# Designs tried in a protein design run: peptides against a protein of PDB entry 7BDX. Part 48

Target 1, 212 residues: chain A of PDB entry 7BDX
Amino acid sequence: EMGAAACTLLWGVSSSEEVVKAILGGDKALKFFSITGQTMESFVKSLDGDVQELDSDESQFVFALAGIVTNVAAIACGREFLVNSSRVLLDTILQLLGDLKPGQCTKLKVLMLMSLYNVSINLKGLKYISESPGFIPLLWWLLSDPDAEVCLHVLRLVQSVVLEPEVFSKSASEFRSSLPLQRILAMSKSRNPRLQTAAQELLEDLRTLEHN

## One batch from the design tools (peptide; aimed at target 1 A74, target 1 (a further copy) A76)

Design b2_p17_8_s3 (made by RFdiffusion4, then SolubleMPNN; from b2_p17_8, 9 letters changed)
Fold by OpenDDE base, seed 1:
Structure b2_p17_8_s3 (fold): chain B 212 residues (1-212), chain C 212 residues (1-212), chain A 17 residues (1-17)
Amino acid sequence: as target 1 above (212 residues)
Amino acid sequence: as target 1 above (212 residues)
Amino acid sequence: MEKGLTTSPYGTEKGLV
């Protein structure tokens, strides 16, 4: 209980850039983000058995952790910190996104995908994520999710790769050979307007890259 | 571990007035401070048996909680919040200061005493604390502590009572009848310069009140 | 690219920075 309450408050205040700088300027940041990855991993491993209630203290705690990572990654110094000093956390997030089944832990997936998207705003972060083993298969695995919000955040992350020529050129062959075009086309017809728009934009970006 | 790390970061960032305002402006503040009191109480109750290591995760967690309360109480809106919305936490801190033996949990005592001193900066806070049952006996109990820093923070809290005529007049008879004058005189001769000064100032304030 | 901020435990409110 108390840990979840403290972490929830820390999540709320981490929406400020000055708070992110204060977190990162302290000698405790490295330890915090190291244990963050371990805690998120332990939670995901605990799900393989029992349907944990989304409103449990443990779920709230892990959601707050993922929220903090997202907010840290939203700030330039936070992205730099994560890619330089907390790579293991990024590796853990990528691993956990692979370990989670379609429809499992949707809220956590969304937060983790938002954090990776924020990291991808930096070319260094985008390179680090996209050069991770199995990254493209992971995107397609996640795009198979029945949840529209998971799919939206996957499409945004795919778009970050496609819009960066230096990154896309390195994976273009694998990307073209495995692209779930029918799935993305189906999303471009979604009743969810955010998902529809994201899928349409990505399809336009992909068409532009085929003609260049 | 993770809860202590999150709470330690929250303590560090709570040194900012804007962070205190952000904590208090959220719908989670009431829950957080309610559980804070319970967590501190549970920790103090666990000490009655085993000499807990000061560097344990639990100790660090509770020190961070007491530090957050202190930092919140340092801000005007934080004092107002504590005295209006979190009185049970103040009551808990007073109770825990009574339950702890001389020399026990010195670091926690100091943080709790600092929080009460900060609350006492508001006349409303000082009234609330000083009108608590057994407050004067509690001050003398705490002044029996062998630790110079505990005694320093007790003397500062006593001074806050003595310097406020509206509060002191209500307890003046009990105060005069039970005042550990010999103990305070001994502190005025301490080798600790901060304790020496605080004891001298309090003795001067008391002499001034006897002649008026 | 829009910065994704989260302020509430269930991630619906974009924290206005």
Scores: peptide ipSAE 0.023, ipTM 0.810, DockQ to the pose 0.146
OpenDDE base, seeds 2, 3, 4, 5: peptide ipSAE 0.022, 0.021, 0.041, 0.021; ipTM 0.810, 0.812, 0.809, 0.814; seed 4 fails the geometry check

Design b2_p17_8_s4 (made by RFdiffusion4, then SolubleMPNN; from b2_p17_8, 7 letters changed)
Fold by OpenDDE base, seed 4:
Structure b2_p17_8_s4 (fold): chain B 212 residues (1-212), chain C 212 residues (1-212), chain A 17 residues (1-17)
Amino acid sequence: as target 1 above (212 residues)
Amino acid sequence: as target 1 above (212 residues)
Amino acid sequence: MKKGLKTHPYGDKKGLV
């Protein structure tokens, strides 16, 4: 209970850039993000048997941790910190996104994908995550999720790769050969306007890359 | 581990007024401060048997909680919130300060006394805590602590009572009859300059009240 | 320049700034 409450408050206040700077300016930031990855991993591993109630203190704690990581990654210095000092956490997030089944822990997936998208705003961050083993298959696995918000954040991450020539060129062959084009085309017709727009924009970006 | 790390970060960032406003502006503030009191009480109750290692995750968590309360109470809106909405936490802090033996949990005592001192800056807060049953005996009990920082913060809280005529007048008879004058005089000769000064100032304030 | 996505426990979607 108390840990989840404290972590939820920390999540809320981490929306401030000054709070992110204060978190990172302390000597405890490294330890915090190290334990964050382990805690998130332990939670996901505990899901394989029990329908853990989505409203549990444990779930709320892990959501708050993922929310904090997202808010830290929203800031330039936070992205730099994560890519320099918390690579294990980024690797853990990528792993957990692969370990979670379609439709499982949707809120956590959304927060983790938002964090990776934020990291991808930095070229160094985008390089790091896109060079991760199985990154492209992971994107397509995640794009099979029935949840529109999960798919939206996957499409944003795909767009971050596509819009960066220095990154896209390294994986262009694998990307083109495995692209779930029919799935993206289906999303461009979604009733969710955010998903629809993101899928349309990505299809336009992909067409621009085929003509170059 | 993770709870203590998150709470420690929340403590650090709560030194900002904007963070205190953000904590209090959420719908979860009430629940957080309610659980805070219970968590602190549970920790103090667990001390009666085991020499709990001062460096435990549990100790660090409780210190961070007390630090957050202190930082919230440092701000005018935080004092108003605590006095209006978290009286049970104030009562718990007063109780725990009575339950702890001299020299026991010095760091926690200091943080709790700092929080009560901060609350005492508000006349409504000062009235509330000074009207608590056994408040004057509690001050003298705490002033028997061997730790100079504990005694310093007790003297500051005593000074807050003495400097407020509307509060002091209600307890002046009990205060005068029970005042540990020899202990305060001994503190005015302390090698700790902060304790020495605080004891001297309080003795001057008391002399001013005897001549009026 | 892409803006980082912010999130809040209370669902305040205002963080797209």
Scores: peptide ipSAE 0.283, ipTM 0.843, DockQ to the pose 0.175
OpenDDE base, seeds 1, 2, 3, 5: peptide ipSAE 0.279, 0.280, 0.281, 0.279; ipTM 0.843, 0.843, 0.843, 0.844; seed 3 fails the geometry check

## One batch from the design tools (peptide; aimed at target 1 I121)

Design b2_p18_1 (made by RFdiffusion4)
Pose (drawn by RFdiffusion4):
Structure b2_p18_1 (pose): chain A 212 residues (1-212), chain B 210 residues (1-210), chain P 18 residues (1-18)
Amino acid sequence: as target 1 above (212 residues)
Amino acid sequence: EMGAAACTLLWGVSSSEEVVKAILGGDKALKFFSITGQTMESFVKSLDGDVQELDSDESQFVFALAGIVTNVAAIACGREFLVNSSRVLLDTILQLLGDLKPGQCTKLKVLMLMSLYNVSINLKGLKYISESPGFIPLLWWLLSDPDAEVCLHVLRLVQSVVLEPEVFSKSASEFRSSLPLQRILAMSKSRNPRLQTAAQELLEDLRTLE
Amino acid sequence: SVEEAVAALLAAIAAALE
């Protein structure tokens, strides 16, 4: 209970750039981010499906962990630190997104997809994520999730890699062969404006790159 | 005059999340949200045989109080704090909406309805408002108000209550059937565009979940 | 700081009500 309370407080204060700089400056953050991935992996493996039932200081603990990782990656030196020091944590995030079934731990998936988008803002972070093993199959599969907030964060991540045609050019062929054009087109007609324009903007960029 | 000027200044700065977080600790020593409800209750009681005066120092004081409550509830930890600590203030807001006759204190009713919408974004806040005494009769009473802006914010609150699970097993199935569907339909053909669109949106949501 | 400024304003509002 005490461990989760401290992680929740750290999640609250981690929204500040001043606090994020202080976390990376203290010589204990490396250990914190290594054991963070182990705790997130342990939490996901412990779930035999079901849902989560807002596990008392268990789900709030991992949510605080993913929330901290997201708030750190939201700061320039935070996403820089993560791609240099905590590449194993990025591997764990990408692995846990594929390991989590559609509809299972939706809040955890959005927090994790938000952190991947933030890390992709860093040039090396974009290279590391896009060059990870089943990255493209993972993207199209996360789009098969019924939750609209998960689909929105997948489209924002896809738009981020698509916005760097150099990195996008390495993962060619499968971007044209396997892309769920029908699902992205359906998302461009959603009554939710943020999801609708995210898919509309991604479609504009996808059609423009195939011709230009 | 001085009290209202300081409250208006606080309403201006309360649009910041940093300021809202700073306000939530101050409620301990000075019961800001406890005495806010008393001041709002005292103001409406003082309008015995009369309606609003406006441009007054007293009128802008309560407007600033309701505006601050709204700006606090607009921040995630603000609406979380209100539903945990300031449930009495939420009771007062819901009570004063029913106590205010139609056409009386229109600006105050709109600001109050905005704060309830914001608190309803919090899961416990939604339960607390929807399970409050006389809540459905209050929605009907507020929709009988001639002012379009008040009707708009009632429909926005009703839409917030209609969306999300609320057990869904006839707990929310009866809430939808008990609404003034005729008045919502009349407001769907309204000459006020903002009101017409809110009633239209609500009607779509009522039909979608039927 | 922001906390001190907010505390001052709340104290001023309470005093005005008294």

Design b2_p18_1_s1 (made by RFdiffusion4, then SolubleMPNN; from b2_p18_1, 9 letters changed)
Fold by OpenDDE base, seed 5:
Formats: C-alpha cells, sequence, structure tokens
Structure b2_p18_1_s1 (fold): chain B 212 residues (1-212), chain C 212 residues (1-212), chain A 18 residues (1-18)
C-alpha cells in the first residue's frame, strides 16, 4: 500500500517536466530505474506461478512504476537518460512484452508500449529498440492481443518504425515477410475509432513505401 | 528498496512547491498521508520488539515519508492541508515523539520536529499542536535528548509557542511550572553555535515575558 | 489491517529486491 501510494503519487507528479528533471538529477535515479526493471520482471515472473491473487497493491505498484517510466520517456531529457543510462530497463520492457500472453496484464502492456513509443520519439531510442533481438516478431506477437488498446499502441510503434527510413530499411525484409496484413486490415474496420484510424494510416504508409 | 527509492525520490522532489501542489491536488493525497502515519507508527512500534536489524530500507522509507511531510508542511497550502485534512498524522507525529526514548531514532525525531515546526508557522497549526494533550511535557521530554539537533528543533518549536501570545497565554501556567531552565541554560553554553543561539534567544524571550 | 498490508508490501518489495 504505502509503496504503491508513494509510487502512484510519484507517477502523478512525473507528468511534470520539472519533476522528471528532479528525478533524473537525483543521485538515486540510476538505482531507481535499475530496481524498477527488476521489480517489473519479478512481477511478471510471478504471474506464471501460482495464481496468487496478485495483491492489488503489487499490481498497482508495478503499474505506477511503468507509468513513471512512460512519463519520463515523454520528456526529452528523460528519453536521453533512458537510452544512455537505462538500456537494461528498455531491454526488460521488451522482454516482458514477449513473456506476457495475449490478454495477460493488459494495463501493464499498454504502459510499457507507451514507454517504448515515447522512447521512439528520439532516433537514438528508436534505433536501439528496433535493433533489439526479436523486435519485429515481438510486434506481431503483441498485435495478436485481443485488446484494442494494446493493438493501438503496437500500431503506433510500428508506424514510428515505418516513418523512419533509416530504421525501416534495416528491418524492411523481415517486416515485409512477416507483416500480419490481414490482422491490420481487420483493425482498419474496427469500431474503435482510434484503432481504425491508426490501422488505416499505417496501411496508407505501407502502400506509399511499396510504390517508392 | 523500491519503496524506499520511490519515497526518497518523492522526498527530493517534494522540496518544490509545484510538486507539493501536485501531491495535494491528487486523489491519492488523503490516502497517502493516512498510510504515512500508520507506517511511521508501525515502524516505531517495531523498535520496541526484537532488535531486528531494522532493514536499512525500512528506515530509509520512513525517513523519506517524514521528509515528505516536512516538505509539504514547508508550503502554505501544505500546512493548510495537514491542519484541515491530516490531523491524525499530526497526532501520530506527536505520539511517536513521545514513544521514542532519548537517543532513539534521532534522524526521525529531527524530521518529525521539523514537520511540527513547519506546521506551527500557521497560527491554526500552532494552536492545534499546542492544544494536543501532553504537548508541554512532550517538549521537555524531547529536550532531555542528548542529540543537539533534536534539542535545537525542540527549542525552535518552544520559541514558536512563546512568540505567539494567544497560544502562550493558554499554556503559560504549565509552561512556567515545568520549564527545564537549567537544561536550557546548559544549551546556551553549547559548543554547537545553532543550539547556543536558539537557547540564548529563547531565554531572552522568556525574560521579556516575565517582565511584561 | 492497512498496516499489515503495508508491511506485506514492504516485505514483498524488499524480497523482490533481494
Amino acid sequence: as target 1 above (212 residues)
Amino acid sequence: as target 1 above (212 residues)
Amino acid sequence: SVEKEVEELLKLIMEALK
């Protein structure tokens, strides 16, 4: 509870750029983000074991941690910090997204995907995550999720890759050969307007890349 | 560890007025401060039992909580919040200061005393804490502490009472009858210049009150 | 009790960090 409450408060205030700068300027920042990755990993690993009713507090704590990372990644200096000093955390997020089954920990997946998307705003961040082993298969694994919000954030991340020619060219062969076109087409007909639009835009971007 | 790290980060950023406003504007503020009091109380109660090597992390967590309260109390809206909405926390701090022995948890005592002093900046806060049962005996109990920093913060709080005629008049009889004059005189000769000055100033203020 | 839940959470956090 207290850890969850404190982390939830820290999550709330981390939406401020000044708070992000204060976090990053502190001597505890490196340790905090190191332990964040470990805590998130331990949480996800605990899900495969006994269906312990994951104490709502532990879940809330991990959600708050993921939310903090997302908010840090939304700020330019935060992205630079993550890419330069917390690559292990990024690797952990990628690993956890692969370890989670479709429909499992939907809220956490969304937060982690939002964090990766925010990191992808910087070319250095996008390069780092896209060059991670199994990145393209991971995107398609995540697009198999039944949750529209998960799929939306995956599509946004896919679009970030597609819209960066330097990054897309490196993965283009694998991307084209594995693209779940039928799934994306189905999403373009979704009743969720955000998912529909994201899928339509991605399909348009992909068409443009095939004709060029 | 993570709770301690998160709380320590929150403590660091809570020195900002904007962060204090963000904490207080959140829907979790009331719950956070409620659990803060409970957590601090549980910690102090655990000290009387087995000398478990209080995990440095738990101590750090509680210190961070007390630091957050101190920083919140340093801000006008934070004082108003504590006095209006978190009186139980103030009562808890007063109780814990009474439960701790001289030389026990010195750092926590200092933080709690700083928080009470900050609350005392507002007349409403000073009235509330000074009207708490056993407040005057508590001040003298705390002045028996061998730690100069504890004694300094007690003297500052005593001065806050003495400098407010409306508050001092209510407690004047008890105050005069129980004043540890010899102890304060000894502090006025301290090699600690801050303690020396605080004790001298208080003695001067007390002399002024006796002649008027 | 909220206290016990906090203690359990703190323990879980401490154990997860070990």
Scores: peptide ipSAE 0.019, ipTM 0.411, DockQ to the pose 0.047
OpenDDE base, seeds 1, 2, 3, 4: peptide ipSAE 0.021, 0.022, 0.023, 0.016; ipTM 0.400, 0.437, 0.401, 0.408; seeds 1, 2, 3 fail the geometry check

Design b2_p18_1_s2 (made by RFdiffusion4, then SolubleMPNN; from b2_p18_1, 7 letters changed)
Fold by OpenDDE base, seed 2:
Parts: structure tokens; sequence; C-alpha cells
Structure b2_p18_1_s2 (fold): chain B 212 residues (1-212), chain C 212 residues (1-212), chain A 18 residues (1-18)
């Protein structure tokens, strides 16, 4: 419980750039993010067979950790740190997103996807994530999630790839061959306005790329 | 381990007034400080019979919690919050200082004493602490600690009482009857310059009060 | 493993706070 409380407070204050800089300026940043990845992994592994008590202290703790990563990645120096010095954490997040079943730990998925999207704001981050083994299949796996927010954040990440020619060109063949077009079209008709808009924008971006 | 890491980071950033305000501006502040007190108490109770692994994750976690309280109390709004809304925590700190034996958890004692001193910067805080049951005996108990830093911070807290006539007058009789003058005199001859100075200043303040 | 130690510590902390 205390861990969850402390971590939640750290998550809250990490929305500030100054706080992110303070975290990263310390000698403990590397260790902290290393342990963060391990802790998140341990949590996901512990879910095997147990009913997700989403409101558990353990869950809240992991959510706060994922939130911290997301907030760090929202800041330029934080992205640089993650891409340069905490790649293991990024790999862990990608792995965990693959390990979780559709509908499992939806809130955690959203936070992890948000962190990856934030990292993708930088070309270096986008390149690293998109070159990760199984990245494209992972996107489609995640897009099969029944949760609209998960799907929304997947679409945003896909859009980051599509909008960067240098990145898209490397995986264009795989992307085109595996694109779940019917699923994206269905999302463009969603009653969720944010999901609908994201799907429509992605479809427009894809059309633009086909004509180029 | 992860809890200690997160709490340590929170401790570090809580040195900022802006971060303290952010912590206190949230709806979770009361709960956090309530749990903090309980956690510190649980830690101290767990020490019964076990060799203090000072460098344990658990110890570091509690140190960070005590550090957060100290940093909060260093800020005016933080002092006001503690005195008005977290008196249970202050009572817990006073209790734990009494429960710990001389030489036991020295670092924790120092942090707790620093937090109390910071609270005592405000007259309202000083009055609350000094009116706590057994406060004067507690000061002398703590002053029997062999650690110079513990004794230094006790002397500083005693000085806060002595320098406030309204507070000192209420306990002057008990104070005069129980003052460990020989111990303070010995400290005025300490090889530790900070302790020596603090003891000398206190003796001067006491002499001034005797002539008034 | 470090993971097991972290989990054990978290569990210990959670139990102590329960």
Amino acid sequence: as target 1 above (212 residues)
Amino acid sequence: as target 1 above (212 residues)
Amino acid sequence: SVEEEVKALLEKIMKALA
C-alpha cells in the first residue's frame, strides 16, 4: 500500500519537466528504470491464472510505474534518456504488450502504449521501436483488443510509423501485406469519436502513401 | 526494492516547494501521510530483536518517507498542513523517537528530529509538539543517545522551546527540574564543532532566561 | 532472481501495511 502511494505521488509530480530532469539528473535513474521494467514484468507474469484485482495495491503500483515512464517519455530529455540508456525497459514494454491477452490489463496496456508513442516522437525512438522484432505483428495483435482506448493508442503509434517515410519504407512490404484493413475500417465507423477520428486519419495517411 | 527506489526519488524531488505544493494539492495527501506514519511505526516495531540491516530496502524506504516529511515541513504550507491535518503523523514521530533505544536507527532519529524541528518553526507547530505528553522527558531520553547528530538535533529542538517565552513559560518548572545540565556541559566541550556550538548557544540562552 | 526479491519485498511491504 505505501509503495503504491509513494509511486502514485511520484507519477503525479513527474508530469513536470523540472521533476523529470531532477529524476534523470540523479545517479539512481538507471537503476530505477531497470527495476521498473523488472517489476512490470513480474507483475504481468503473476497474472497467469489469477483474476485481475485491478484495484489492488500491486496493480496501482505498476500503473504508477508505467505512468512515470510515460511522463518521462513526454519530455525531450526523458525520451533521449530512454532511447539511449534504458532500451531494456523499452524492450520489456514491447514484450509485455505481446504477453498480455486482449482485454487483459487494459489500463496498463494504454499506459505502455502511451509511453511508446511518446518515445516515437523522436526519430531515434521511432526507429528503435519499429525495428524491434515482431513490431508489426504486435501492433495487429494489440489492435485486436476489444477496448477502444487500447485500439486508439495502437492507431496513434501506427500513424507515427506511417508519417515517417524513412521508417515506413523499411517495413512497407510487411505493413501492406498484414494490415488489418477491415478492422481499421470498422474503427472508422466507431461510436467512439476519438477512435473514429484516429482511424479515419490513418486511412487518409495510408491513401496518401499509396498514391506516392 | 522498487518501493525504496520510488520513495527515494520522491524524497529527492520533495526538496522543491513546487513539488511539496503539488503533493499537498492532490486529494491523496491525507491518505499518504496517514499511511506514512503507519509504515514508519510498523518498521520500528519490526526491529524488535533483529540486527538492524541499515542498508536494507525496507530501511531505505522508511528513511525516504521520513525525508519526505522533513522536506514538507521545511515549507510554510507543508508545516501548516502537518500541524492542521496530519497531527497523527506528528504524534507517531514523537512516539517512535521514544520507542527507539539509544544508538538504534540513528539516521531515522535524525530525520524525525529534523521534521519536528521544521514543524517548530511555526508557533502553532512548536506549541503542538511541546504540549505533547512526555515531550520534555523525551528530549532528555534522546539527548542520552551516543550519536552526536542525534544530540545536535535534540539541542536545536530544545533551543526552539527556550527561544519562545510563551512556550517555555508553560513547561519552565519541569524543564528546570529535569534539565541534564551536566550532559549539555559535556556537549559544549565536544570535539564535534556543530554539537559544541549548539550546546554553548543553548547554555547562553538558558543563562539569559535565568536572569530575566 | 532480482524479480523474485522485488516481488518478495513488495509482498512483505504490502503485508506489513495490511
Scores: peptide ipSAE 0.000, ipTM 0.584, DockQ to the pose 0.044
OpenDDE base, seeds 1, 3, 4, 5: peptide ipSAE 0.000, 0.014, 0.000, 0.000; ipTM 0.585, 0.615, 0.580, 0.593; seeds 1, 3 fail the geometry check

Design b2_p18_1_s4 (made by RFdiffusion4, then SolubleMPNN; from b2_p18_1, 10 letters changed)
Fold by OpenDDE base, seed 1:
Structure b2_p18_1_s4 (fold): chain B 212 residues (1-212), chain C 212 residues (1-212), chain A 18 residues (1-18)
Amino acid sequence: as target 1 above (212 residues)
Amino acid sequence: as target 1 above (212 residues)
Amino acid sequence: SVEDFVNELLSLIMESLK
């Protein structure tokens, strides 16, 4: 209980760049993010048996951990730290996103996707994530989720790849051959305005790439 | 005096204040400080049987909790929050300081005394703490501690009372009748320069009050 | 300081994760 409360407090304050710098400037940063990845992995592995209630202290704790990672990744120094010093955590997040079924742990998926998107703002981070084994299949797996918020953050991550020619060129063949165009077109007609806009923008970006 | 307030204000880096405001602005702040008090109390109650090693994970956890309370109390909005919304935590700290034997849980005592001193910078906090049942006897109980750091922070808390005429006037009779003058005089000859200075300053403040 | 507070929170979280 106390751990979940403390973690939630840290999540709230980690929106500040000064707090992120304080986290990263401490000798505990590496260990904290290592334990964070392990805890998130242990939680996801525990889900296949017991329907852990979404409101459990454990779930709140893991959501707060994922939130902290997201907030750290929102700051330039935090992205640099994650990409240089916590690659195992990024690998864990990618793995967990692959292990989770559509509709499973939606809140956690959203936070993890937000963290990956934030890391993708850094060219090093974008390169690292996009060059990860099975990344393109993972995007399409995640885009099959029934949750609009999951799909939104997947589309944003796809856009970050498409908008970087150096990264897109490496995966362009696989991307074009596997692109779930019908799914993205369906999302462009969504009642969710954010999802609709993200799908439309991505379709425009893709059309621009086909004409070049 | 203005120096401690000015140092607290100058060390009130806007960032610390923003962080404390972010913590306190959340719906979970009340719950966090409630659980903090309960955890600290449970730990102190567990000590009478098993000599919990000072380096136990549980001890480190409780020390970190006490440190958080101290840091929150170092900020004006944090003091206002503690005095207005977390009085139970302040009562718990006062109780725990009374329940602990001389030389027992020295690190925790120091952090708790620092938190009370920080709260005493606020006149509302000083009034609340000083009007607590058994406060004057508690000060003398704590001043009997063999640890110089405990005694230092007790002397600082005594000074905060003595330097506020509105608060001191309410307890002046009890204070004068029970003052362990010989103990404070002995501390003014301590080899610890901080303890020596604090004892000397308090003796000067007390002499000034006797002449008025 | 912010750093001290953050370090204490990190310590609490890390201890709770053990």
Scores: peptide ipSAE 0.061, ipTM 0.511, DockQ to the pose 0.388
OpenDDE base, seeds 2, 3, 4, 5: peptide ipSAE 0.051, 0.054, 0.065, 0.148; ipTM 0.475, 0.500, 0.478, 0.537; seeds 2, 4, 5 fail the geometry check

Design b2_p18_2 (made by RFdiffusion4)
Pose (drawn by RFdiffusion4):
Structure b2_p18_2 (pose): chain A 212 residues (1-212), chain B 210 residues (1-210), chain P 18 residues (1-18)
Amino acid sequence: as target 1 above (212 residues)
Amino acid sequence: EMGAAACTLLWGVSSSEEVVKAILGGDKALKFFSITGQTMESFVKSLDGDVQELDSDESQFVFALAGIVTNVAAIACGREFLVNSSRVLLDTILQLLGDLKPGQCTKLKVLMLMSLYNVSINLKGLKYISESPGFIPLLWWLLSDPDAEVCLHVLRLVQSVVLEPEVFSKSASEFRSSLPLQRILAMSKSRNPRLQTAAQELLEDLRTLE
Amino acid sequence: SPLFSSPFEDMASWRKLS
């Protein structure tokens, strides 16, 4: 209970750039981010499906962990630190997104997809994520999730890699062969404006790159 | 005059999340949200045989109080703090909406309805408001108000209550059926565009979940 | 633009804010 309370407080204060710089400056953050991925992996493996039932100081603990990782990656030196020091944590995040079934731990998936988007803002972070093993199959599969907030963050991540045609050029062929053009087109007609324009803007960029 | 000027200044700066977080600790020593409800209750009681005066130092004091409550509830930890600590203030807001006759204190009713909408974004806040005494009769009473802005913010609150699970097993199925569907339909053909669109949206949501 | 999170928000909050 005490462990989760401290992680929740750290999640709250980690929204500040001054606090994020202080976390990376203290010689204990490396250990914190290594054991964070182990705790997130342990939490996901412990779930035999079901849902989560807002596990008392268990789900709040991992949510605080993913929330901290997201708030750290939201700061320039935070996403710089993560791609240099905590590349194993990025591997764990990408692995846990594929390991989590659609509709299972939706809040955890959005926090994790938010952090991958933030890390992709860093040039090396974009290279590391896009060059990870089944990255493209993972993207199209996360789009098969019924939750609209998960689909929105998948489209934002796809738009981020698509916005760097150099990195996008390495993962050619499968971007045209396997892309769920129909699902992205359905999302460009959603009554939710943020999801609708995210899919509309991604479609504009996808059609423009195939011709230009 | 001085009290209202300081409250208006606080309403201006309360649009910042950093300021809202700083306000939530101050409620301990000086019961800011406890005495806010008393001041709002005292103001409405003082309008015995009369309606609003406006441009007054007293009118802008309570407007600033309701504006501050709204700007606090607009921040996630603000609406979380209100539903945990300031449930009496939420009771007072819900009570004063029913106590205020139609056409009386229109600006105050709109600001109060905005704060309830914001608190309803919090899961416990939604339960607390929807399970409050006389809540459905209050929605009907507020929709009988001639002012379009008040009707708009009632429809926005009703839409917030209609969306999300609320157990969904006839707990929310009866809430939808018990609404003034005729008045919502009349407001869907309204000549005020903002009101017409809110009633239209709410009607779509009522039909979608039927 | 970077994205941020808060411990005081949940899926219901995010759906309504969306």

Design b2_p18_2_s1 (made by RFdiffusion4, then SolubleMPNN; from b2_p18_2, 7 letters changed)
Fold by OpenDDE base, seed 5:
Structure b2_p18_2_s1 (fold): chain B 212 residues (1-212), chain C 212 residues (1-212), chain A 18 residues (1-18)
Amino acid sequence: as target 1 above (212 residues)
Amino acid sequence: as target 1 above (212 residues)
Amino acid sequence: SPLFTSPYEDLHSRRLRS
């Protein structure tokens, strides 16, 4: 309980750039993010079959951790830190996103995807994530999720790949051969306006790439 | 482990006034400080006889909690919050300071005393603390501690009482009758310059009160 | 643009209406 409460407060204040700088400027940052990955992994492994009450202290704790990572990644120095010094955490997030089933732990999945999206704003981060083994299949696996927010953040991550020619060129063949075009087209017709917009933008970006 | 790490980071960033404001501006602040008191109490109760390794995750967690309270109390709005909305926490800190033996959990004791000192900067806080049952005996109990930092912060808290005529007048009789003058005089001869100065200042303040 | 999150944000995921 207390851990979750403290971590939730830390999550809340981490929305400040100065707080992120303070977190990273401390000699405890490396240890914190190392343990973060381990904690998130342990939680996901414990979810086998039990619909854990999303509102449990344990869940809230892990959500807060994921939220902190997201907010750190939202800042330039935070992205640099994660990509240079906490790659294991990024590897863990990618792994966990693959281990979770469609519809499973949706909130955590969204937070993890948001963190990866933020990391993708840094070219070095995008390169690192996109060169991870099974990254493209992972994107499509995640895009099969019934949750609109999951799909939205997957589409944003896909867009980050598509908008970077250097990254896209490395994966272009696999990307084109496995692209779930019908799924993305279906999302462009979603009643969810955010999802609809993201899908439409991605479709436009993809069309532009085919004509070049 | 993860809880201690998160709480330690929160402690570090709480040195900022803006972070304190952010903590207090959230709807989770009340719950956090409520659980804080309970957690600190549980820890102190668990210390029965076992020299808990001061470097344990549990100890670090509680130190961080006490540090956060101290830093919150260092800010005007934080003092107001504690005195108006978290009095149970103040009661708990006073209780725990009484439950701990001289030389026991020195670091925690120092942090708790620092928090009370910060609260005492607010007249309402000083009134609340000083009107707590057994407050004066508690000060003398704490002043029997062999640790110079404990004694230093006790002297500062005593000085806060002495420097406020409205508060001092309410307790003047008990204060004068139970004052460990010889102990304070001994501290004024300490090789620790901070303790020496604090004791000397208090002795001067006490002399001034006798002549008025 | 970077995404920020807050514990106070209602991250209520809406299922895609098929």
Scores: peptide ipSAE 0.336, ipTM 0.843, DockQ to the pose 0.251
OpenDDE base, seeds 1, 2, 3, 4: peptide ipSAE 0.335, 0.317, 0.326, 0.320; ipTM 0.842, 0.844, 0.844, 0.843; seeds 2, 3 fail the geometry check

